Peptides against a protein of PDB entry 3ZOQ. Designs and how they scored, part 26

Target 1, 223 residues: chain A of PDB entry 3ZOQ
Amino acid sequence: QLLQDSWWNQLKEEFEKPYYQELREMLKREYAEQTIYPDSRDIFNALHYTSYDDVKVVILGQDPYHGPGQAQGLSFSVKPGVKQPPSLKNIFLELQQDIGCSIPNHGSLVSWAKQGVLLLNTVLTVRRGQANSHKGKGWERLTDRIIDVLSERERPVIFILWGRHAQMKKERIDTSKHFIIESTHPSPFSARNGFFGSRPFSRANAYLEKMGEAPIDWCIKDL

## One batch from the design tools (peptide; aimed at target 1 A131)

Design b2_p17_1 (made by RFdiffusion4)
Pose (drawn by RFdiffusion4):
Structure b2_p17_1 (pose): chain A 223 residues (1-223), chain P 17 residues (1-17)
Amino acid sequence: as target 1 above (223 residues)
Amino acid sequence: LEDLHTFLTNLHDFLEE
């Protein structure tokens, strides 16, 4: 068993399938022969921090950060102590305009994960310095199933879909129950074309309050 | 331009290594 019960009860059948076994064997070799991010112990951190039952909001990313000391097994977040990349800086600028939070002295979003924000990348590993190097190796098949089981959940889930790739997942989400907040990506190329001013954080909290759920405290505290 | 930026970042990382 690789995950806590709430998730295992939804996903155990996927981990038994040939595609996963092939992916696991490729990763055992690659972690031993080269530099793979995030650290192997951290691959499933989004699901460890945010159980299936506790998921309030999902922020979909693509692949992990590919530089040393960055990826934590969470979308968009970085380990404390490393520089914040441009897209993450833009997420904090929008958070400041929307909610009013000061800019933090680190980029870790673990606080969000502990409050029910699932920081799910669609691809969970990457070779150092080589973006998208683990594309098509089996992770998409698993993360599509993660989205499927969240879409099947009775209690509504709020999906935040930034950019084109994340928005492609709308087809897998049952919008008769679930909420979608979508905009352009926070990358500097696209942030001033819709992401800025979109107010995704207060909008997510409004959906939660309508459902009688506690809102997320989005502000990140300095370390 | 985004693809080109990615390509050049990868090349930069390769040269550092």

Design b2_p17_1_s2 (made by RFdiffusion4, then SolubleMPNN; from b2_p17_1, 17 letters changed)
Fold by OpenDDE base, seed 4:
Structure b2_p17_1_s2 (fold): chain B 223 residues (1-223), chain A 17 residues (1-17)
Amino acid sequence: as target 1 above (223 residues)
Amino acid sequence: SVAEAIAALEAAEAAAA
């Protein structure tokens, strides 16, 4: 018998499809033969921390950090004790400027995930030191379906789309029901061209309040 | 389930460790 959860009900058809079975076989080989991030137990952490019904906000990333000990299955997030990557530092700078949060002494965004922020990468695995190494292997089809089933949900979702890659998913989102917050990417190469000052955190909470939902506590406590 | 999918990958990783 299958263990059921809210995401399984939405995605079970995908897991039975040939493309996912091929992806799974590829991943088994990759994890066996190479160093792959995140840890296999953490691949679906975004779905583990944030159920389908509990999603309030979606923040899309591309693929996991590819350095040792960094990726934890959540977009932009790094495990405690890991130096904050440049994009994440900029996210926290905007967070501070937007709503006054202090810069945390770690980079874990788990507290966001537990509040309903789905921190989803479009590709969920990567080879050590090889960005985009698992691009085009099937993850994008699954994560597109994740976006689709959220778009089909009656209860509105807020999609935060930083940069062109994430913004390409806008066509899959029913903007008659859902809200989109767009800006340039938090990367040092693009942050000063629109990300800084975009105030995505206060804007997201404003939408939540309009929907009668509790806002996200975006401030992250030190560990 | 998603957990079952992870478990399958974990088994493969463990076998190679």
Scores: peptide ipSAE 0.123, ipTM 0.775, DockQ to the pose 0.030
OpenDDE base, seeds 1, 2, 3, 5: peptide ipSAE 0.099, 0.104, 0.078, 0.097; ipTM 0.798, 0.773, 0.734, 0.772

Design b2_p17_1_s3 (made by RFdiffusion4, then SolubleMPNN; from b2_p17_1, 17 letters changed)
Fold by OpenDDE base, seed 5:
Structure b2_p17_1_s3 (fold): chain B 223 residues (1-223), chain A 17 residues (1-17)
Amino acid sequence: as target 1 above (223 residues)
Amino acid sequence: AAAAARAAEEAAEAAKA
């Protein structure tokens, strides 16, 4: 449950700031009065699975899935046994076309997270059935800091920015050190406008290899 | 609901502990 030491060292000052205290108090009320996703224990799963030092790739999402049992604190990821959301299905289609991976029988991206893929939403909680309901409540300031401290890191990071929301974070990324892969969002509304064929997985691995890093095994095994 | 609120608090405390 505790943040890993590497993240704590980067973020500890944020948790003492008024904005985060206000966010925390808001979250207490929300979890008490509403159905909030993900489970409170899963809010920081992206940071739990991928330490600050181990980040190789960042994939930014907006906010968690807002349906029952879906969100597990990782951008685009859903718990096993949950029907794959449309965007995730498209991610797997691109994965298959890009590097030949089979479509997994589940939607958990935990295996990516464990390899250094930080699956970060900019907003880390949501009300049931109400997309973006926790937008502008303080999460963005924390997650901006996460991007900032990664940008400041000497060891290069690859940022995969799908869609305009994620791409708005480019200004925070030192592109002299870090690499950015951009395309349209995997959503059915935008995937055919550039996401399909963008080959983010092979491109990310090519950059990792160029940096002398181990590539990501993007293929996900069935459960 | 009370359990969820408590869990949120515990998670928040654990995050910043």
Scores: peptide ipSAE 0.036, ipTM 0.733, DockQ to the pose 0.025
OpenDDE base, seeds 1, 2, 3, 4: peptide ipSAE 0.033, 0.051, 0.034, 0.034; ipTM 0.702, 0.729, 0.714, 0.701; seeds 2, 4 fail the geometry check

Design b2_p17_2 (made by RFdiffusion4)
Pose (drawn by RFdiffusion4):
Structure b2_p17_2 (pose): chain A 223 residues (1-223), chain P 17 residues (1-17)
Amino acid sequence: as target 1 above (223 residues)
Amino acid sequence: TMMEMLEQMMEEMYAEE
């Protein structure tokens, strides 16, 4: 068993399939022979921090950060102590305009995960310095199933879909139950074309309050 | 080398589309 019960009960059949076994064997070799991010112990951190039952909001990313000391097994977040990349800086600028939070002295979003924000990348590993290097190796098949089981959940889930790749997942989400907040990506190329001013954080909290759920405290505290 | 650098920049742009 690789995940806590709430998730294992939804996903155990996927881990038994040939594609996962092939992916696992490729990763055992690559972690031993080269530099793979995030650290192997951290691959499933988004699901460890945010159980299936506790998921309130999902923020979809693509692949992990590919530099030393960055990836934590969470979308968009970085380990404390490293510089914040441009897209993450833009997320904090939008958070400041929307909610009013000060800009933090680190980029870790673990606080969000602990409050029910599933920071799910669609690809969970990457070779150092080589973006998208683990594309098509089997992770998409698993993360599509993670999206499927969240879409099947009775209690509604709020999906935040930034950019074109994340928005492609709308087809897998049952919008008769679930909420979608979508905009352009926070990358500097696209942030001033819709992401800025979109107010995703207060909008997510409004959907939660309508459902009688506690809102997320989005502000990140300095370390 | 220049072709590899260009490919990496394309992949980075792709990751954030």

Design b2_p17_2_s1 (made by RFdiffusion4, then SolubleMPNN; from b2_p17_2, 14 letters changed)
Fold by OpenDDE base, seed 1:
Structure b2_p17_2_s1 (fold): chain B 223 residues (1-223), chain A 17 residues (1-17)
Amino acid sequence: as target 1 above (223 residues)
Amino acid sequence: MEEEKERLEEAERERFE
């Protein structure tokens, strides 16, 4: 939970607020009494890998994977050795069709995070086997603030918003400065309705180049 | 939106099951 200075400066006031203290107390009970994902040390991995100043792209997820060994504190990402979940498989399929990347033999998106892709879930913890079990407990207020401070940043950001849940955050993003890439969710239930063919990766890089920034190397090496 | 959410949750459960 020790954040980089750049994020701490942006978020320190949130951690002092009652809602976050209540969230923390809830989490202490949850981790003690239930199986909670990700590991408590990994909750803020998205912020650890991608500093406030280094954010180039944001990809919003809902909440962590709720199966054993899956979640690693990054949206859509799974630890090496973990079978790729359906949505992630579709992400890689689109990646391949969009810019020609090979499908990696693992599901870790850490390489994206290290390049400035903030892989942020709106809710950062979950009970085993219970999707959205920690919805409405305080995380959304913190992650809304994360979106807000990025929106307020002078240096532009690209927000990739897959599905309606993520797209609900559009109202918080200053589109006079920042770019939004929207499509349906990569879930098998929605991917064919717009996600496939949306080419978010090449589009993101096009914006980055227009901004004079280095593009993201979206291709992921095998481990 | 709720329908999509339910579908997403179902897909996530498939990852666990």
Scores: peptide ipSAE 0.030, ipTM 0.672, DockQ to the pose 0.107
OpenDDE base, seeds 2, 3, 4, 5: peptide ipSAE 0.031, 0.030, 0.029, 0.028; ipTM 0.670, 0.677, 0.670, 0.670; seeds 2, 3, 4 fail the geometry check

Design b2_p17_2_s2 (made by RFdiffusion4, then SolubleMPNN; from b2_p17_2, 14 letters changed)
Fold by OpenDDE base, seed 4:
Structure b2_p17_2_s2 (fold): chain B 223 residues (1-223), chain A 17 residues (1-17)
Amino acid sequence: as target 1 above (223 residues)
Amino acid sequence: DEEEKRELEERERERFS
């Protein structure tokens, strides 16, 4: 899939590697034989909406929602008209408590992505009804490289790492120049153990302001 | 990691609700 120039310059070597070619062939079979999410045109939406140079904040997810019409190619985000998943509802609850935003009537986080919030899943595709069905097929190597090239970037990035899975990526992040915001996952299981009250949105904006960057407008307008 | 497994299970349940 075609990427913006800024991402292509960072990732072009990966697409030539055998692992990615094998992943590509696997995906061709999967999309032909199974119902795969997101739509193939949306796989790289995170990179489409947020160029390499424009990344200000990274929010890591695991893999796409595996229900019909949900996955949007952005971590935690769902297409308009889709019922907000519990984790996303909790994200909006924290957003409201943190900085006073109203809870939107939809679950699309595209407005964040357009402002420089890279909503990246570790795995970028999934079979319908089968969580993590594409784990270990090559996506992790590519997305690790995405984290690596961001870590190597001179301009600082803020990484928001919710839960243990995301926090395992800390070792790839140069904390001498990048900022980490950590808490438990927003899922109902773990949100009350640290996510609620973690105030990731105001903290991210505080870092941006310290760097002389424009803060993110985290509030999402109704559709 | 037990916590990671529990979070994974929760995410699975979440996507069917």
Scores: peptide ipSAE 0.089, ipTM 0.795, DockQ to the pose 0.123
OpenDDE base, seeds 1, 2, 3, 5: peptide ipSAE 0.064, 0.063, 0.082, 0.074; ipTM 0.774, 0.766, 0.780, 0.779; seed 5 fails the geometry check

Design b2_p17_2_s3 (made by RFdiffusion4, then SolubleMPNN; from b2_p17_2, 14 letters changed)
Fold by OpenDDE base, seed 2:
Structure b2_p17_2_s3 (fold): chain B 223 residues (1-223), chain A 17 residues (1-17)
Amino acid sequence: as target 1 above (223 residues)
Amino acid sequence: EEEERRRLEELERERFE
């Protein structure tokens, strides 16, 4: 898939590697034979909405939602008109308590992405109804590289790492330059164990302000 | 490791809903 120049320059070498070629061939078969989410054109939406240079914040997810019409290539985000998944609802609850935003009538986080919030899943595709079905197929190596090149960037990045899966990537982040906000996952199974009250949004903005950057407008308008 | 596996499974179930 065609990427912005800024990401292409950072990732072009990955696309020539055998692992990615194998992943690509796998995906071709999968999309041809199975129902795969997101739409193939939306796989790299996170990179499309947020250029390498424009990244201010990274929010890591696991893999796309596997229900019809949900995934839009952004971690935790769902297409307009789609019921907000429980984790996303909890994200908005924390957002409301943290900085006073109203709960939007949709679950699209595109407005965050456009402001420099890289909504990256570690795995970028999934089979319908089969969570993690594309785990271990090569995406993780590419997304690790995405984390790596951001870590190597001079301009600081804020990494929001919800849950153990995301926190496993901490070792790849140069904490001498970048900031990490950690808590339990927003899932109903873990949110009460630390996610609620973690105030990741205000904390992220506080870091941005300290860096002399514009804060993120985390509040999402209704559609 | 087992705890993490269970947690991931729980997340998967949550996302299905």
Scores: peptide ipSAE 0.029, ipTM 0.658, DockQ to the pose 0.135
OpenDDE base, seeds 1, 3, 4, 5: peptide ipSAE 0.027, 0.021, 0.025, 0.026; ipTM 0.633, 0.609, 0.645, 0.640

Design b2_p17_2_s4 (made by RFdiffusion4, then SolubleMPNN; from b2_p17_2, 15 letters changed)
Fold by OpenDDE base, seed 5:
Structure b2_p17_2_s4 (fold): chain B 223 residues (1-223), chain A 17 residues (1-17)
Amino acid sequence: as target 1 above (223 residues)
Amino acid sequence: SAAEAAALAEAERERFS
């Protein structure tokens, strides 16, 4: 028997729609015939670690890392033992400059997810070595609905939108209730144009404190 | 929560298995 949860109540209608059934069938073929990331059991890790009611902050990514052993179903995050990608290194550099955290010896952001940081990609799967290979296959409609139901929530959410792709979702966010932190992307190609010095971590915590909520412990311990 | 995570995981395993 299927159990109920806060995300299921928000998304159950989507799973019955034709677009999602088509996506499901596509994914079954892809996982059978190709190397797809993340592992199929990790696709929804962002929702597993952070319930609908527990979301405090949202960080949007585009799609998963497409290299072996990297993606773990959380935006920007990599499994322990994996070399930190350039964008993630820059995220940790900004974290250090913003609030004084040490740079961790791994790239897992699971500790953020467990505290209410929804690490959501707009596309949740990718074919090995082929960035954006699952773009336009149905994920965007589901993840748009995730943004919509969070926007409709009475309890405020903080959306961190790095780069133009994430910022395109701003039109779906009710800014009368929710807060948005915007900057350029942490990629080496854009970080020096506004990401560095944007201080998203301290700014997010400032909003949480104003709301009477516990701040995020952004500092990541070594493993 | 862990309970919610388990419930969602069950639902998705049913969908993608």
Scores: peptide ipSAE 0.027, ipTM 0.564, DockQ to the pose 0.021
OpenDDE base, seeds 1, 2, 3, 4: peptide ipSAE 0.022, 0.016, 0.025, 0.016; ipTM 0.630, 0.515, 0.656, 0.532; seeds 2, 4 fail the geometry check

Design b2_p17_3 (made by RFdiffusion4)
Pose (drawn by RFdiffusion4):
Order: C-alpha cells, then structure tokens, then sequence
Structure b2_p17_3 (pose): chain A 223 residues (1-223), chain P 17 residues (1-17)
C-alpha cells in the first residue's frame, strides 16, 4: 500500500496494472543512475497531505520543477529557502490583489495542502534540467484516474485550471456537480491576459461557503 | 534538431515558469 486509505480505496487497482509496474521499474533505475525530482519519498506528497475525503480545491500543474532544491511533490510550490520562480511570484501577486495577503519570504504552499488544496501535477517526476523529460512514461494515465475519482466524488470539488493543458482536463470533470475556475496561465507570457484579476482564491472560498464548508486561509506566513 | 529544440524549451521553461 503506497497511499493512505481514502486514496488507496480509490486507486489500488491502478497500481497493480502493467503500466504502473513499468513506470516503477524505469524510476528505480533512473533514481539510481541520474538525478530525478522530486526526491523519491516526495512523489505522492500532494495525496499524503490532502486525503481524498479532505479535498476541497484542486490546482492542477504539469510536471515538477527540474532544478535542485525546488520540487516537493506538489504543483507550483517550492521548498522553503529557494528562490520563487516567475509563475509562483505571479500567483502570490494575484493572491495579494484578491485576498490581500503579503508576499511571503518563501514559496512553500504546504499550508494550502493541509487545508484541503490538492496540488496535483499531471506528471510526478522529471530529470534534472530537462523539462517534460518524463512525459508519456505512465504518470498521465495515473493522474487522469486521480481526476476521474475526484469527479466521481459525491461531495463537490472546486477545480482551478490555469492554462491550456490544465483546461484540457475539463472533459474528465462532471460539471453537474463540480466547480471550475479557469484562466490563462500565471507564466509571465500569459498572466496579464486573464490570470491577473481573475480572483481565483476568493472565488474558490465563495463556492465553499455556499456549500457550508470552511474557507481556505490562503495567506502564507513567513518562515 | 530535436535535441536543440528540447534544450531551448527547457531553457525557456526554466526562465519563465
């Protein structure tokens, strides 16, 4: 068993399939022979921090950060102590305009995960310095199933879909129950074309309040 | 050509994402 019960009960059949076993064998070799991010112990951190039953909000990313000391097994977040990349800086600028939070002295979003924000990348590993190097190796098949089981959940889930790739997942989400907040990506190329001013954080909290759920405290505290 | 394009992509991804 690789995940806590709430998730294991939804995903155990996927981990038994040939594609997962092939992916696992490739990663055993690559972690031993080269530099792979995030650290192997951190691959499933988004699901460890945010159980299936506790998921309030899902923020989909693509692949992990590919530099030393960055990826934590969470979308968009970085380990404390490393420089915030441009897109993450833009997320904090939008958070400041929307909610009013000060800019933090680190980029870790673990607080969000502990409050029910699932920071799910669609690809869970990467070779150092080589973006998208683990594309098509089997992670998409698993993360599509993660999206499927969340879409099948009775209690509604709020999906935040930034950019084209994340928006492609709308086809897998049952919008008769679930909420979608979408905009352009926070990358500097696209942030001033719809992401800025989109107010995704207060909008997510409004959907939660309508359902009688506690809102997310989005502000990140300095370390 | 493919290798060059991957290197450019990785650089751009690093700088702007």
Amino acid sequence: as target 1 above (223 residues)
Amino acid sequence: VTTALNAVHSTLHHLFY

Design b2_p17_3_s1 (made by RFdiffusion4, then SolubleMPNN; from b2_p17_3, 16 letters changed)
Fold by OpenDDE base, seed 5:
Structure b2_p17_3_s1 (fold): chain B 223 residues (1-223), chain A 17 residues (1-17)
Amino acid sequence: as target 1 above (223 residues)
Amino acid sequence: MAAEEQERFSRFYAEYV
């Protein structure tokens, strides 16, 4: 899959490594034999919408939604017309409480991605109905490298790390250059323990403004 | 629910939904 030049320059060495070749061959088989999400053309949507140089904010997810039509290659995001998953609903509730945005009538976060919000899952594919089915197959190594090259970037990045899984990546982030926003996961079972009221959106924008960068327009328009 | 159990459940939930 063709990436933007900025990401290609950062990741080309990974694509030549045995682990990625093995992953690619596995994925070819999986997509041929199973129903895999997202669509193969959408696997790298996070990198397609947000170039390496344009990344302002990173939001880490675990793996794609495993239901029909849901995953669109962006963490937490669902295609228009798809019912908002519980975690996404809570994200929008926090967005509303944090900065006053209306709850959108869809779950697409593409508008964030286009503004420099890298919506990255640590695992980029999943079998239908089988959460974490592609865990430990090589994606984590690639996505770790994505975090690493962003951490190495001179221009600061804001990492939003919801829940323990995402927070495990803190050790890869140079906190002398980059800003980390942490809370519990937006899941209904954890959101009340710290996600709600964490105000990640206003905090991210405050940091961007401090850096002299344009803030993110987090408010999502209805379709 | 104990905090540890809640976290465990939250992780499970986050993995599947």
Scores: peptide ipSAE 0.031, ipTM 0.630, DockQ to the pose 0.161
OpenDDE base, seeds 1, 2, 3, 4: peptide ipSAE 0.019, 0.029, 0.024, 0.020; ipTM 0.530, 0.604, 0.611, 0.624; seeds 3, 4 fail the geometry check

Design b2_p17_3_s2 (made by RFdiffusion4, then SolubleMPNN; from b2_p17_3, 15 letters changed)
Fold by OpenDDE base, seed 1:
Structure b2_p17_3_s2 (fold): chain B 223 residues (1-223), chain A 17 residues (1-17)
Amino acid sequence: as target 1 above (223 residues)
Amino acid sequence: EEAKKQEEFSKLYAEYV
């Protein structure tokens, strides 16, 4: 069984569909013939760390970092010991300004994932040095289904949509039940146009409290 | 045409990183 029970119950039909089988065969070749990130064992880390029922917040990314040792199957997150990418640095700057968290000495967001923050990329693999190289190969259909089944869930979810491309998924979200936090992307190219000062972390926690749920401890400890 | 495609790709990537 590829996924833990709660996600498997929601997604098992997808894995039987031709599109995913074709994707799987493609990935087998890619991993055999090229350097692909993340490690194949880490592809579904977002779903491993955050069960379907435990999802409180979703943060959408595009595709994994394509440098050595960076990607760990979580959007925006990098393995400990890896230099923080510019967008991640800006995320931590906003975190500090929003709720007073210190800047961590690493870039791992696993602590968020363990608390119910689904750190989902829309495309879950990438070739070394080739951003978006696995775009349009089938991942988007699966990750759209992930968004769909969360949207269909009775218990509300908070979707944090940074940037235009993440915001394109808004049409799949039932806004009568779920909350959306939108701003420009944390990238240096766009952060000053709305991301900084958007206070997504405190806003997310405000919604959680309104729902009677425990807030996320967004602050990340040093390793 | 190809140049535009590459530009759009670069912009998309630039947003994320």
Scores: peptide ipSAE 0.058, ipTM 0.651, DockQ to the pose 0.348
OpenDDE base, seeds 2, 3, 4, 5: peptide ipSAE 0.029, 0.049, 0.033, 0.029; ipTM 0.573, 0.667, 0.600, 0.621; seed 3 fails the geometry check

Design b2_p17_3_s3 (made by RFdiffusion4, then SolubleMPNN; from b2_p17_3, 16 letters changed)
Fold by OpenDDE base, seed 3:
Structure b2_p17_3_s3 (fold): chain B 223 residues (1-223), chain A 17 residues (1-17)
Amino acid sequence: as target 1 above (223 residues)
Amino acid sequence: SEEEERKRFSEYVAKYV
């Protein structure tokens, strides 16, 4: 099976559906004929690091970074040694301003993932140098299902939705059970229009504490 | 061959998707 039991129990039916089989065949061809990111073994890293049961917070991204060595299967996250992309830099700036964390010397958000922050892109693969190249190929249906099964979960989830693309998923979230934190996107083109000062990290932890759950240690140690 | 390599890699990818 592709996923750990917690997620597999929620998603196994999707992988047998025609849309996913078509996506699968597309991916097999794309990876063989093109440079595709992330590494195929890393495609589902968000689900590998954060089990269905362990999800506390969801941060939605669009699609993976399309430069060499960047994408590691987690939204907004880059592998150590990779220059922090502009949006990620702004995320860390807000993190610092929000709760006082230092700016880490790397861009890996794995420590968040291990604490229950599901760093999910809506599209999980991309061609090198071609943003959105795998848009509309089937990933969105799977990731919509991921959102759906989380929405159906009894234990509340906090969804952090930066920008319109992520916010369009709000209709899939049962807001009677789950919490939404919305702002503009951390992109340099939008961050100053609402992302900065939105304090998503402290707000998320405030919700977690109200639910009787351990807060996320958002501060990232240097490597 | 190039085609064999592509086929091999395709099957490798198939393990993870």
Scores: peptide ipSAE 0.579, ipTM 0.941, DockQ to the pose 0.029
OpenDDE base, seeds 1, 2, 4, 5: peptide ipSAE 0.554, 0.486, 0.495, 0.576; ipTM 0.937, 0.921, 0.925, 0.941

Design b2_p17_3_s4 (made by RFdiffusion4, then SolubleMPNN; from b2_p17_3, 16 letters changed)
Fold by OpenDDE base, seed 4:
Structure b2_p17_3_s4 (fold): chain B 223 residues (1-223), chain A 17 residues (1-17)
Amino acid sequence: as target 1 above (223 residues)
Amino acid sequence: DEKKKQEEFSKFYAEYV
C-alpha cells in the first residue's frame, strides 16, 4: 500500500509491527485462494481520497459489502451501477429530509471523500458472501490507530457514529477537541429508532461553520 | 454445514444492513 505522505507519517510505525505483517500475509493468502472484497488496490481508498490533514468528518462503518462489485474501499459506498444497499438508501432518505438533496441514481460517496469525509470501515476486507469474515484479523488495530491519530490532531474532526459498533469507538475520541454526532444505525432494523430525523449532515456542517471551515456539499450529482 | 449456514446468514444480513 502506498499512502499519501500525511497518512504515512501517522501510520508508518503500524506497518512495521508484527500484527500488521501477519495481517498482510493473511490477506495475501486470502486474495490468492478466494474472492475478497474490495479489490486489493481499493483497500485503502478512504485514505487515498482523504488525506490525514484534509479530514473534516469521519463516518465509521463495520466492514465492506461482500457482494460482487459493491465495495470500493469506502464505508457505506458502492460503485456506480450497483444497486443501493438498504442502509445507503436510508442514508440518502435522511440526506433528502435533512438538507433537501435529491436521491442520486448511484451509490458512490466518492464526492464526500474528496471533500474531507473519511469513509472508514473498522475492517477493510471481507470474503465474498461472508460478512465479518476478516473480523479480528488485525484491521481493527490499524483502524483504531487511525481514529487515535485523528483524535490526537489539533485541528478538530467531526465523528459521525451510527449504531453501537461505531459508538464503541467514542472512548478513543477526545471530545474536548472533537465533535460527535450519534444516532442509531441507518439499517432498516434500526433507522426508525433514531437515525431518521437525526440530521447528521446539517449538524456536521453547522460544526464546520462554527470552526470556520467550509461546509461539505453533501448533495451527490447523478452520473 | 457451518460454512453454508454462515453464508446464508451473511446473505440475509446483507439484505438488511
Scores: peptide ipSAE 0.135, ipTM 0.774, DockQ to the pose 0.760
OpenDDE base, seeds 1, 2, 3, 5: peptide ipSAE 0.095, 0.083, 0.019, 0.081; ipTM 0.734, 0.679, 0.544, 0.666

Design b2_p17_4 (made by RFdiffusion4)
Pose (drawn by RFdiffusion4):
Structure b2_p17_4 (pose): chain A 223 residues (1-223), chain P 17 residues (1-17)
Amino acid sequence: as target 1 above (223 residues)
Amino acid sequence: DGFTEASDETYLAEMAS
């Protein structure tokens, strides 16, 4: 068993399939032979921090950060102590305009995960310095199933879909129950074309309040 | 994310030029 019960009860059949076994064997070799991010112990951190039952909001990313000391097994977040990348800086600028939070002295979003924000990348590993290097190796098949089981959940889930790749997942989400907040990506190329001013954080909290759920305290505290 | 970070770096380098 690789995950806590709430998730395992939804996903155990996927981990038994040939594609996962092939992916696991490839990763055992690559972690031994080269530099793979995030650290192997951290691959499933988004699901460890945010159980299936506790998921309030899902923020979809693509692949992990590919530099030393960055990836934590969470979309968009970085380990404390490393420089925040441009897209993450833009996420904090939008958070400041929307909610009013000060800019933090680190880029870790673990606080969000502990409050029910699933920081799910669609690809969970990457070779150092080589973006998208683990594309098509089997992670998409698993993360599509993660999206499927969340879409099947009775209690509604709020999906935040930034950019084109994340928005492609709308087809897998049952919008008769679930909420979608979508905009352009926070990358500097696209942030001023819709992401800025979109107010995703207060909009997510409004959906939660309508359902009688506690809102997320989005502000990140300095370390 | 890694792919996004690589794209950001290229884009900001082009803007600086």

